# Peptides against a protein of PDB entry 8YVU: the designs that were tried, part 170

Target 1, 39 residues: chain A of PDB entry 8YVU
Amino acid sequence: PQLCYILDAILFLYGIVLTLLYCRLKIQVRKAAITSYEK
Target 2, 160 residues: chain B of PDB entry 8YVU
Amino acid sequence: TWLTVLKKEQEFLGVTQILTAMICLCFGTVVCSVLDISHIEGDIFSSFKAGYPFWGAIFFSISGMLSIISERRNATYLVRGSLGANTASSIAGGTGITILIINLKKSLAYIHIHSCQKFFETKCFMASFSTEIVVMMLFLTILGLGSAVSLTICGAGEEL

## One batch from the design tools (peptide; made by RFdiffusion4, then SolubleMPNN)

Design b2_p25_4_s2 (from b2_p25_4, 15 letters changed)
Fold by OpenDDE base, seed 4:
Structure b2_p25_4_s2 (fold): chain B 39 residues (1-39), chain C 160 residues (1-160), chain D 39 residues (1-39), chain A 25 residues (1-25)
Amino acid sequence: as target 1 above (39 residues)
Amino acid sequence: as target 2 above (160 residues)
Amino acid sequence: as target 1 above (39 residues)
Amino acid sequence: DKLLELALLFLLDVFSLFFELFNSL
């Protein structure tokens, strides 16, 4: 039970980190798309 | 700019790999220190008996470190070394996953056979604990493998 | 305790999905960078 | 030891990146 909660915490943290990275990457893709459209 | 982004991504993957390796090593050391795996009935800790947390952690650590060093020095020989290490880590990760799956199956079978309704029974507790640890290790191994494969692909792309 | 395991499964699945999405997005960023370099 | 130091420095860089990311959010 405690290990399960620890795992949840780790997975949650991982999920947050991945979400942030995904958002950052998505913003980069959008910026790249905008710059490509302006050219 | 894109190279800088890719560099940061490689560094991140390398750190993730090292972190995964360290966590695996920590789990391995804790389990080996707290539990006499040799005296545990059955093969509930078969992955630990195989020493996977140790050698897997070493491989992942080496691959991550080499990837970081390669990226920092931007030397072709280091890139090749990193690629080789990441490939080795990927193989190690795959082997580890296999071992962990086998361990997980044994642990789950043990739980099923003993009808572990009483969680507080020592055997059931150990089996459940083993299952939890194996699941954690499996997750970490998958993460490590993912990072190693990603780094391998990145390294291969730089060599082409 | 059962909820913890369910949460673990959900978080694990989320992690896998995010990893795949991140990989796809990374590939898109790379493609966008290549196209921007060719222009 | 130097390798460990490098790894630790890298970990610190990652943590700093995460911190910056969290601050930017």
Scores: peptide ipSAE 0.462, ipTM 0.811, DockQ to the pose 0.038; fails the geometry check
Fold by OpenDDE base, seed 3:
Structure b2_p25_4_s2 (fold): chain B 39 residues (1-39), chain C 160 residues (1-160), chain D 39 residues (1-39), chain A 25 residues (1-25)
Amino acid sequence: as target 1 above (39 residues)
Amino acid sequence: as target 2 above (160 residues)
Amino acid sequence: as target 1 above (39 residues)
Amino acid sequence: DKLLELALLFLLDVFSLFFELFNSL
């Protein structure tokens, strides 16, 4: 049971990190699109 | 095009937020239906007594729906409305996390004080169950908050 | 204990979905970068 | 990309180990 909670914490942390990375990548896509539109 | 994909991603985030809200409502409803929280001694279910699963889920649902509608109609006023709703949902989520943490501390304290070595005792079982539900609700709330914040950032970026 | 496993399953599914989305977004960033370089 | 794939494989292994552990208890 205690190990299950530890796994939940790890998976949760992984989910947060992936969400942050996804947001960063989305911002990069937007910046790249703006740069391509101004050219 | 990338814009079409971004719109689909925003819709997906909105759907995720609604789904999270629905799951929270389901858990809240199940707990309220199975357990008479009013007759349980102590503050083990303080988050449920505060009605967090209900009002929090409503805020997240409204935020998600507004986000989806805003994306579909492409109207400036709807974008602002969605941004406002997502901000409100983020605040609600933060408040919910605080309430859940307090509840978790109380539940853990209860388990420690009563030295719940006998899991078959109704009080210890209820405290353990409460702890599990609160942890699940905490995770769902953080997921909802993450989606709301993501949508808020996306909406703010479109207004600039 | 059973609730922990349900949570693990949900978190795992969420992680998979986010990973797929991240991969799609990464491909888009690469395409946008290539298009901007050719201009 | 390779790091993400490695991370996914690690997650799958952790999940499998956890499932086996649960079944053994």
Scores: peptide ipSAE 0.447, ipTM 0.804, DockQ to the pose 0.125
Fold by OpenDDE base, seed 2:
Structure b2_p25_4_s2 (fold): chain B 39 residues (1-39), chain C 160 residues (1-160), chain D 39 residues (1-39), chain A 25 residues (1-25)
Amino acid sequence: as target 1 above (39 residues)
Amino acid sequence: as target 2 above (160 residues)
Amino acid sequence: as target 1 above (39 residues)
Amino acid sequence: DKLLELALLFLLDVFSLFFELFNSL
């Protein structure tokens, strides 16, 4: 049971980090698309 | 294309909020039906006693529904309404997180005080069960808050 | 304990989905960068 | 990308280990 809680914490942290990375990458894609539209 | 992607994301976020709300409501209902929280000694279920699963689920459901409707109709008034609802849901989510953290601390303290080495003791089992449910509710609330905040930011960006 | 495992499964699935989306988005960024370099 | 794949495989192994551990208890 304690190991399960630790795993939950790790997976939760992983989920947060991935979400942040996904958001960052999405912003980059958007910036790239805007820059390509202005050329 | 960007707006279309954002719209799809808004709908996805709205659906996520509704789903989170439904899960929270289901868990709240199940816990209230199976456990007589009023007879449980201590504040192990303080979040449930406060009715958080119910009102929180309502707020998130309304926010999610408004977000979906706003996306589908593309009306400026709906966008503002969705922004307001998402802001309210964000506040509710923050309050819920606070309540859940307090409940979690109490549950952990209870487990520590009773030296719950034996899971077969009814009190220890209840405290552990409460902790598990509270943790799950906390995760769901954080996800809901994240979606609500994201929708709020998107809505604010559309008004600018 | 069982609820913890269910949560782990959900978080794991979420992590997988996010990873796939991240990879897809990263590929799109790379394709966009290549296309911008050829111009 | 390879690092992420490796991390996912590791995560899968951890889950499998947990599942086995819980089945053994």
Scores: peptide ipSAE 0.433, ipTM 0.793, DockQ to the pose 0.120; fails the geometry check
Fold by OpenDDE base, seed 5:
Structure b2_p25_4_s2 (fold): chain B 39 residues (1-39), chain C 160 residues (1-160), chain D 39 residues (1-39), chain A 25 residues (1-25)
Amino acid sequence: as target 1 above (39 residues)
Amino acid sequence: as target 2 above (160 residues)
Amino acid sequence: as target 1 above (39 residues)
Amino acid sequence: DKLLELALLFLLDVFSLFFELFNSL
């Protein structure tokens, strides 16, 4: 049971980091698309 | 700017591999220090008997370190070395997954045969503990394999 | 303990899917950056 | 983005439920 909780904490932290990175990347893609449309 | 972001991601993948390797090594060392695996009846610790936490951790650590060094120095010879190490780590990860799946099947079969309703019995506790450790190592190995394959594809793309 | 293992499986699957989506999005950003550099 | 945030909140709720369940056992 304790190992399961440790794994859950690691997976949760990984999920948060990936979500933040995905949001940043999505914002960059949107900025790149807007810049390409203005050219 | 984008190459810098890609470099940061490759470095992050390399660090993830090293961290995964260190966790596997720590678990292997703890299990070997607390439990006399040689005297445990059955094949519930077959992955540990095969030394997978040790050699797998070494392969992933070397692959991660080479990936970080290759990214920092940006030298062609280091890129080839990193590609070779990541390929070797991918093969090692695949072998490790196979060993861990076999161990998991044996552990589950042991729990089923002994009808482990009493968690406090030494044999059932050991089988459950083995199953938990094997599952965790399986997840870490799959994560390490995914990072190694990703780094291999990135390295191959830079050579083409 | 069984529920914890099910949650671990779901979180692991989520992590894999997010990693794949992140890689695809990163490749798209790279392609967009290369296309903008060639113009 | 909102779907991902909702999924993360759902994940947090599931973890909290598991923690409560394990403390009750």
Scores: peptide ipSAE 0.444, ipTM 0.796, DockQ to the pose 0.121

Design b2_p25_4_s3 (from b2_p25_4, 16 letters changed)
Fold by OpenDDE base, seed 5:
Structure b2_p25_4_s3 (fold): chain B 39 residues (1-39), chain C 160 residues (1-160), chain D 39 residues (1-39), chain A 25 residues (1-25)
Amino acid sequence: as target 1 above (39 residues)
Amino acid sequence: as target 2 above (160 residues)
Amino acid sequence: as target 1 above (39 residues)
Amino acid sequence: DELLELALLFLLLTFSLFFLLFSSF
């Protein structure tokens, strides 16, 4: 049971990090698309 | 305006309601399938005995579906229907929260009275399980209520 | 304690899905960058 | 795409709240 809670914490942290990275990457994709349209 | 923001998120809110409803149904189905609630002593599963996971999920599902349909078709009659359904879902959510809080109180009281030092005892295990499930259901209900209220406000704004 | 394992399963699934989406988005960014360089 | 971002944000928030709730027990 203690290991389960530790795993939950790790997975939760991983989810937060991935979400932030995904948001950043998506913003980059949008910026790239806008730049390509202006050319 | 806040209304404009809500309008842009209508579809998301509808999907949220449907998802919440589905999760609630899943929990209800699993609990009813695994446990014979009728034979459990006490009111540890009072929310389940009241059938909240089922009727609440139905209300949220209907409201979510109507909200999505209303947004897609942009018809006045659908907006009104969605508003009504979302209002009903909001009421259902509020009722659900009340039931769940009562259930939590009973479950916690049970744990306190029996001094559940031996977690592996069937009664203490059931009380603990009930508490955990009810907390999850409470969280889902709060999310569903938030979405339903938001959709209600959005729908009311469209009628003005 | 058993719910902890269920939560682990959900978080694990979420992590996998996010990872896949992140990979797809990363590939898109790379493709966009290559296309912009060739122009 | 924006809807997906919002959905992911909501999911993250949901997981965060669940984690906080279970951590309190």
Scores: peptide ipSAE 0.478, ipTM 0.787, DockQ to the pose 0.108
Fold by OpenDDE base, seed 4:
Structure b2_p25_4_s3 (fold): chain B 39 residues (1-39), chain C 160 residues (1-160), chain D 39 residues (1-39), chain A 25 residues (1-25)
Amino acid sequence: as target 1 above (39 residues)
Amino acid sequence: as target 2 above (160 residues)
Amino acid sequence: as target 1 above (39 residues)
Amino acid sequence: DELLELALLFLLLTFSLFFLLFSSF
């Protein structure tokens, strides 16, 4: 029981971190695409 | 201005509706497949007995799909259809919230009345499980209702 | 407690999907960076 | 692409709320 809650917390944190990283990466891709279009 | 923002997010709202519907349907299917709700004592699964996860999911799915299609094709008949479907989904969502709240109250009352100090007792466990599932479904229903209402407002704004 | 395990499964699946999407996006960023360097 | 980002944010929000709900009960 306690282990599942701990696992939930870890997985939840992982999900948040991945979401943030994904958003950052997506913004970078968009910026790169815009820069390539201006050249 | 806010209407313009909602119009831009129409596809997102539609996807949200579909996702919410699918999750609700999944929960309903899992619960119905694992548990014989009809034989469970009390009304701790009243929302499931009412079939809300199924018909609610259908309404939200249809409304979401119509909203996405309407946005993509930009046809008047699709916009009207989406508006109608979203309105129906909003009504369904409101009804679902009501059912879920009633279920939640019954589940909590059951836990309180029976003084469920022993969480591992079958009845108390089922009531607790019901409470958790109902809360999840309530949240999903609120999200679905929010998306449906937003899409309804967007559709109404396009008709004006 | 059992819901905890269900939540674990959902969060785990979410984590996998996000990881795959992140990998795809990372590859796109790398491709974009290479293309920008060649110009 | 923007839709996907928004969908992911929404999904994150939903999971966050579910986690909070499960932790509170």
Scores: peptide ipSAE 0.491, ipTM 0.797, DockQ to the pose 0.110; fails the geometry check
Fold by OpenDDE base, seed 2:
Structure b2_p25_4_s3 (fold): chain B 39 residues (1-39), chain C 160 residues (1-160), chain D 39 residues (1-39), chain A 25 residues (1-25)
Amino acid sequence: as target 1 above (39 residues)
Amino acid sequence: as target 2 above (160 residues)
Amino acid sequence: as target 1 above (39 residues)
Amino acid sequence: DELLELALLFLLLTFSLFFLLFSSF
């Protein structure tokens, strides 16, 4: 049971990191799209 | 304005309501399939006995769907329909919160009365499980209510 | 305690979905970068 | 795409709150 809570914490942290990375990548896609439109 | 922000988030709020409804329905279905609530001693699953996961999910789903349709079609009759549905969902959410709080109190009282130091006792385990599920459902219901109220305010603003 | 295992499953699924979305977005960024370089 | 990002943020917040709730018990 204690291992389950530890796993939850790890998975939660992983979810946060992935969400942040996804947001950063999405911003990059938007910047790339804007740059492509201006050319 | 705050109304403009809500209008931009209307579709998101609708999706949130649908998602909340689906999660509630899933939890209700799982609990009902795994546990025979009718034979559980006490009122630790009173919210489930009242059928809240089912009717709450229906109300939130309908409200969310109507909100999305209203936003996409921008028809006056749909706006009014969405407003009515969101109002109904808000009432349902408030009722659900009340039921869940009562259930939570009963579950916590049960745990306290039985001095559940022995977690392996079936009754204590079920009461603890009920407490955890009810807390999750309460959180989801609060989110659903927040979205429904926001959509109601947005719809009311469009009628003005 | 048993809910912990259910939560683990949900968080795991969420992590998988986010990973897939991240991969798709990364591919889009790469495609946009290539298109920008060819212009 | 913006809606998806917002949905992901909301989901993350929801999971965060659930984690905090379960950690408190």
Scores: peptide ipSAE 0.486, ipTM 0.793, DockQ to the pose 0.108; fails the geometry check
Fold by OpenDDE base, seed 3:
Structure b2_p25_4_s3 (fold): chain B 39 residues (1-39), chain C 160 residues (1-160), chain D 39 residues (1-39), chain A 25 residues (1-25)
Amino acid sequence: as target 1 above (39 residues)
Amino acid sequence: as target 2 above (160 residues)
Amino acid sequence: as target 1 above (39 residues)
Amino acid sequence: DELLELALLFLLLTFSLFFLLFSSF
């Protein structure tokens, strides 16, 4: 059970990091779409 | 061909090897820092007493770094160096798997002998914790070995 | 202990979903970059 | 970028295998 809690912490941290990366990537997609529209 | 796929994924395999090594090192250092393994009765942490998380992590890290550098610089001497390092890492990984299997058997035997029905008992808890950590380390070692072997095959293919 | 395993399963599923979404978004960014280079 | 996708896929696979292993014990 203690290892289960450690795994929960790791998975939670991974989820936060992925969420941040997803947000950054979403901003990049929006910037790319705007640049394509101006051409 | 399998060789073409391995060549394209060489950098990824190197990064995977380094990451696996770092995770193994982190687990080893955490366990050694939190638990006084020397005072734990029995050989439930034999892999940690053997220092596998440390020397294994070093070998995997070196082989991974050499693989990445070799791929980027495309120098013949670096390719040979990477091949040698990956071979050494493969041997280290195989040895590590053996040590971890022995540790796992001892941990499981301990749990069975003491009939660990009461998980709250310190000895049974430590044995269960050891079993779970050893399984994680075993999985990471298998992944590291797979990456090292793949890099070795890729390097050997480039020399032919 | 049962709650810990349930939480692990939820966090793991969340990680898989986020990874798939991230991969899809990354492919979209790459396609947008290629399209902008061909213009 | 392809390396990052492959790294994420590998990470997911590793977490999946670990979860399956821990759930079986």
Scores: peptide ipSAE 0.482, ipTM 0.792, DockQ to the pose 0.105

Design b2_p25_4_s4 (from b2_p25_4, 16 letters changed)
Fold by OpenDDE base, seed 3:
Structure b2_p25_4_s4 (fold): chain B 39 residues (1-39), chain C 160 residues (1-160), chain D 39 residues (1-39), chain A 25 residues (1-25)
Amino acid sequence: as target 1 above (39 residues)
Amino acid sequence: as target 2 above (160 residues)
Amino acid sequence: as target 1 above (39 residues)
Amino acid sequence: DELQDLALLFLLEVFSLFFLLFQSV
């Protein structure tokens, strides 16, 4: 019951962290692609 | 600068609006199919009785589709049509928010009055379920309204 | 309260999907890094 | 690609707001 809301909070935090990491990796891929195109 | 950003995101906003509308419609249909709202005592599902998930979803879907079509064809008449549809969707969204807030207040009042300590009671369960669904619908409606308003601003900017 | 378990299921599914996307993106970053090193 | 990032950010923001609303009610 109350533990369910705690689990929701943990899963939500996990989702946020993963999304931030995903965005960071995507930016890295873009930078790598631009650098490879300029060479 | 804000107009330029909104213009670049116009297609995304349109897709988001359609998706929001579809989710609202799905929730509405599921609730109506699982629960006999007409036999539930009280106005816990007043937003559903008003048919908001259905007509609101239709307005948002039409608005989103028109926005996408307008962007792709780049025709002046479609831009005006999209602007009109987005304006109508914004009005519908505002009305929906009002209905949902009223429903939420009624649901919360019901929970408070009956001191729903026993979740197993059907009435308390329904009130809690209604509250959660109404909050979800309210959130989706706010998102839909935001997308519709953004698209309206973009369309108005193109006409100037 | 019981609906929180449904929310948990949705959040869990979202977390799985994000994890898969993150893994896919990580592989792309590695490929891009290798390609940039060869040039 | 930019659209996907924006979509993800938007989804996160929506999810965050939704979670906060559910906790507040």
Scores: peptide ipSAE 0.485, ipTM 0.783, DockQ to the pose 0.104; fails the geometry check
Fold by OpenDDE base, seed 1:
Structure b2_p25_4_s4 (fold): chain B 39 residues (1-39), chain C 160 residues (1-160), chain D 39 residues (1-39), chain A 25 residues (1-25)
Amino acid sequence: as target 1 above (39 residues)
Amino acid sequence: as target 2 above (160 residues)
Amino acid sequence: as target 1 above (39 residues)
Amino acid sequence: DELQDLALLFLLEVFSLFFLLFQSV
């Protein structure tokens, strides 16, 4: 049970990191789309 | 051919070995820092008492590093060195799997003998923790062995 | 304890889904970069 | 970059296997 909480913490941290990376990548895609529309 | 596919993924396999080694070292250090294994009754941490997480991680780390360096420099002497290191790592991995299976059996037997109905008992908690850690280490060892064997096959194919 | 395991399962599923989405998004960014280079 | 993506996918697969094993125990 206590190990379960440790695993939750690790998975939660991993989820946060992935979410941040996804957001950064999504912003890059949006910037690329805007640049393509202006050309 | 399967050999050509493995050659293309050699760097990936090397990185995987290094990562597996690092995770094994992390588990070893955490367990040793949090728990005094010498004072734990029974053989539930037999793999840790044998120092497997440390020496196994060292072997896999060296094997992975040599494989990556060999691939990047494309030198014949490095290929031979990597082949030797991967072979040694494969043997070490096989031995580690055996040790971990024995540890897992002991841990499970301990849980059954003590009829752990009350999880909050320190002994039952330690046995459960040991079982979880040993299972994780077993999987990491299997992954490391798989990568080491794959790299060994790649290196052998380059020598032929 | 049971809630902890359920949370682990949800977090794990979330991590897998996010990884798949990240991979798809990364492929899209690469395709957009190639298209921009050809223009 | 492709190798990094492959490494990430492999890592996720390993984590998936570990999670399934912990659930089975």
Scores: peptide ipSAE 0.488, ipTM 0.783, DockQ to the pose 0.091; fails the geometry check
Fold by OpenDDE base, seed 5:
Structure b2_p25_4_s4 (fold): chain B 39 residues (1-39), chain C 160 residues (1-160), chain D 39 residues (1-39), chain A 25 residues (1-25)
Amino acid sequence: as target 1 above (39 residues)
Amino acid sequence: as target 2 above (160 residues)
Amino acid sequence: as target 1 above (39 residues)
Amino acid sequence: DELQDLALLFLLEVFSLFFLLFQSV
């Protein structure tokens, strides 16, 4: 049971980090698309 | 500015309410199907005995649906209806939170009294399971309440 | 304890899905960058 | 696309709150 809770914490942290990275990447894609449209 | 932001998120909030309602219904159904709550000693499942997962889910579902319909049709009468439904859902959510907090207190007290060192004992397992389910339901209820309140504020802003 | 394992399964699935989406988005960003450089 | 991002952000926030609640218990 303790191992399960530890795993939950690790997976949760991983999910948060991935979400932040995904958001940053998506913003970059949008900026790139806008820049390509203005050219 | 805040009203404008809420207006843009109305559809999202409505969907969130529906989703919350569906999850609550699912949890209620699963618990009722797996456990005979009537035969469980104590008030560990008091929220379930009160039927909160059922009526709460119905209120949130109706509120969410009305909010989505109101946004799509952009009719004044639907806005009023949605406002009323969201208000009702907000009240229901608040009541649900209260019930869940009471249930949580009882569950925690039960765990403390029985000093559940032997987790594999049926009583301790049930108390732990109840506590976990109640916490999940509490979370869902808070989310539903937040969405309902947001939709209520948005609807009130449109009437002004 | 059993609920913990269920949560682990959900979080694990979520992590996998996010990872796949992140990879797809990263590939798109790279393709966009290459296309912009060729122009 | 913006709505999806918002939905994802919201889901994450919900998940974070849920996790915090489960840890507090």
Scores: peptide ipSAE 0.482, ipTM 0.781, DockQ to the pose 0.091; fails the geometry check
Fold by OpenDDE base, seed 2:
Structure b2_p25_4_s4 (fold): chain B 39 residues (1-39), chain C 160 residues (1-160), chain D 39 residues (1-39), chain A 25 residues (1-25)
Amino acid sequence: as target 1 above (39 residues)
Amino acid sequence: as target 2 above (160 residues)
Amino acid sequence: as target 1 above (39 residues)
Amino acid sequence: DELQDLALLFLLEVFSLFFLLFQSV
């Protein structure tokens, strides 16, 4: 059970990092779409 | 061909192998620092007593580093060196898997014998902890072995 | 202890979903870049 | 980079397998 809590912490941290990366990528896609629309 | 795919992923496989080695080393170090394995009754931590996290991590790290260097420099001598290191790492990984499976069986047997319905018993807690760590180490070792074998096949293909 | 396993399952599912979305988004960015290069 | 995506996918597969193994025990 204690290892489960450690795993939860690792998975939670991983999920946060992935969410941040996803948000950054989504912003990049939006910027690329706007740039493509202006051309 | 599968060889072409493996060649393209060689650097990735090397990095994965190094990462696996680092994780194994970290787990080994943490377990050894937190738990006095020498005072644990039974063979629940037999893989740790054998020093597998340490020597396994070293072998995988060396193999991964050599694979990355071989790919970057494209030198024939490095390819042979990488092939040798990956072969050694594959053997080490296979041995590690065997040790971990034995440890897992012993740990599961211990849990079953003591009917660990009460997690508050120190022995049951340690057996459960060992089982979880061994499962993680087993998975990492399988991944490391897979990467080492893949790199070995790739290196052998380059020698032909 | 049961809550820990439930949390692990939720975090794991979340990680898989985020990865799939990230891959789809990256493919979209690549397609957008190729389309922009052909113009 | 394609390599980062591959690394992420691999990491997720590893985590998936670990999770399945922990659930099976």
Scores: peptide ipSAE 0.494, ipTM 0.786, DockQ to the pose 0.109; fails the geometry check

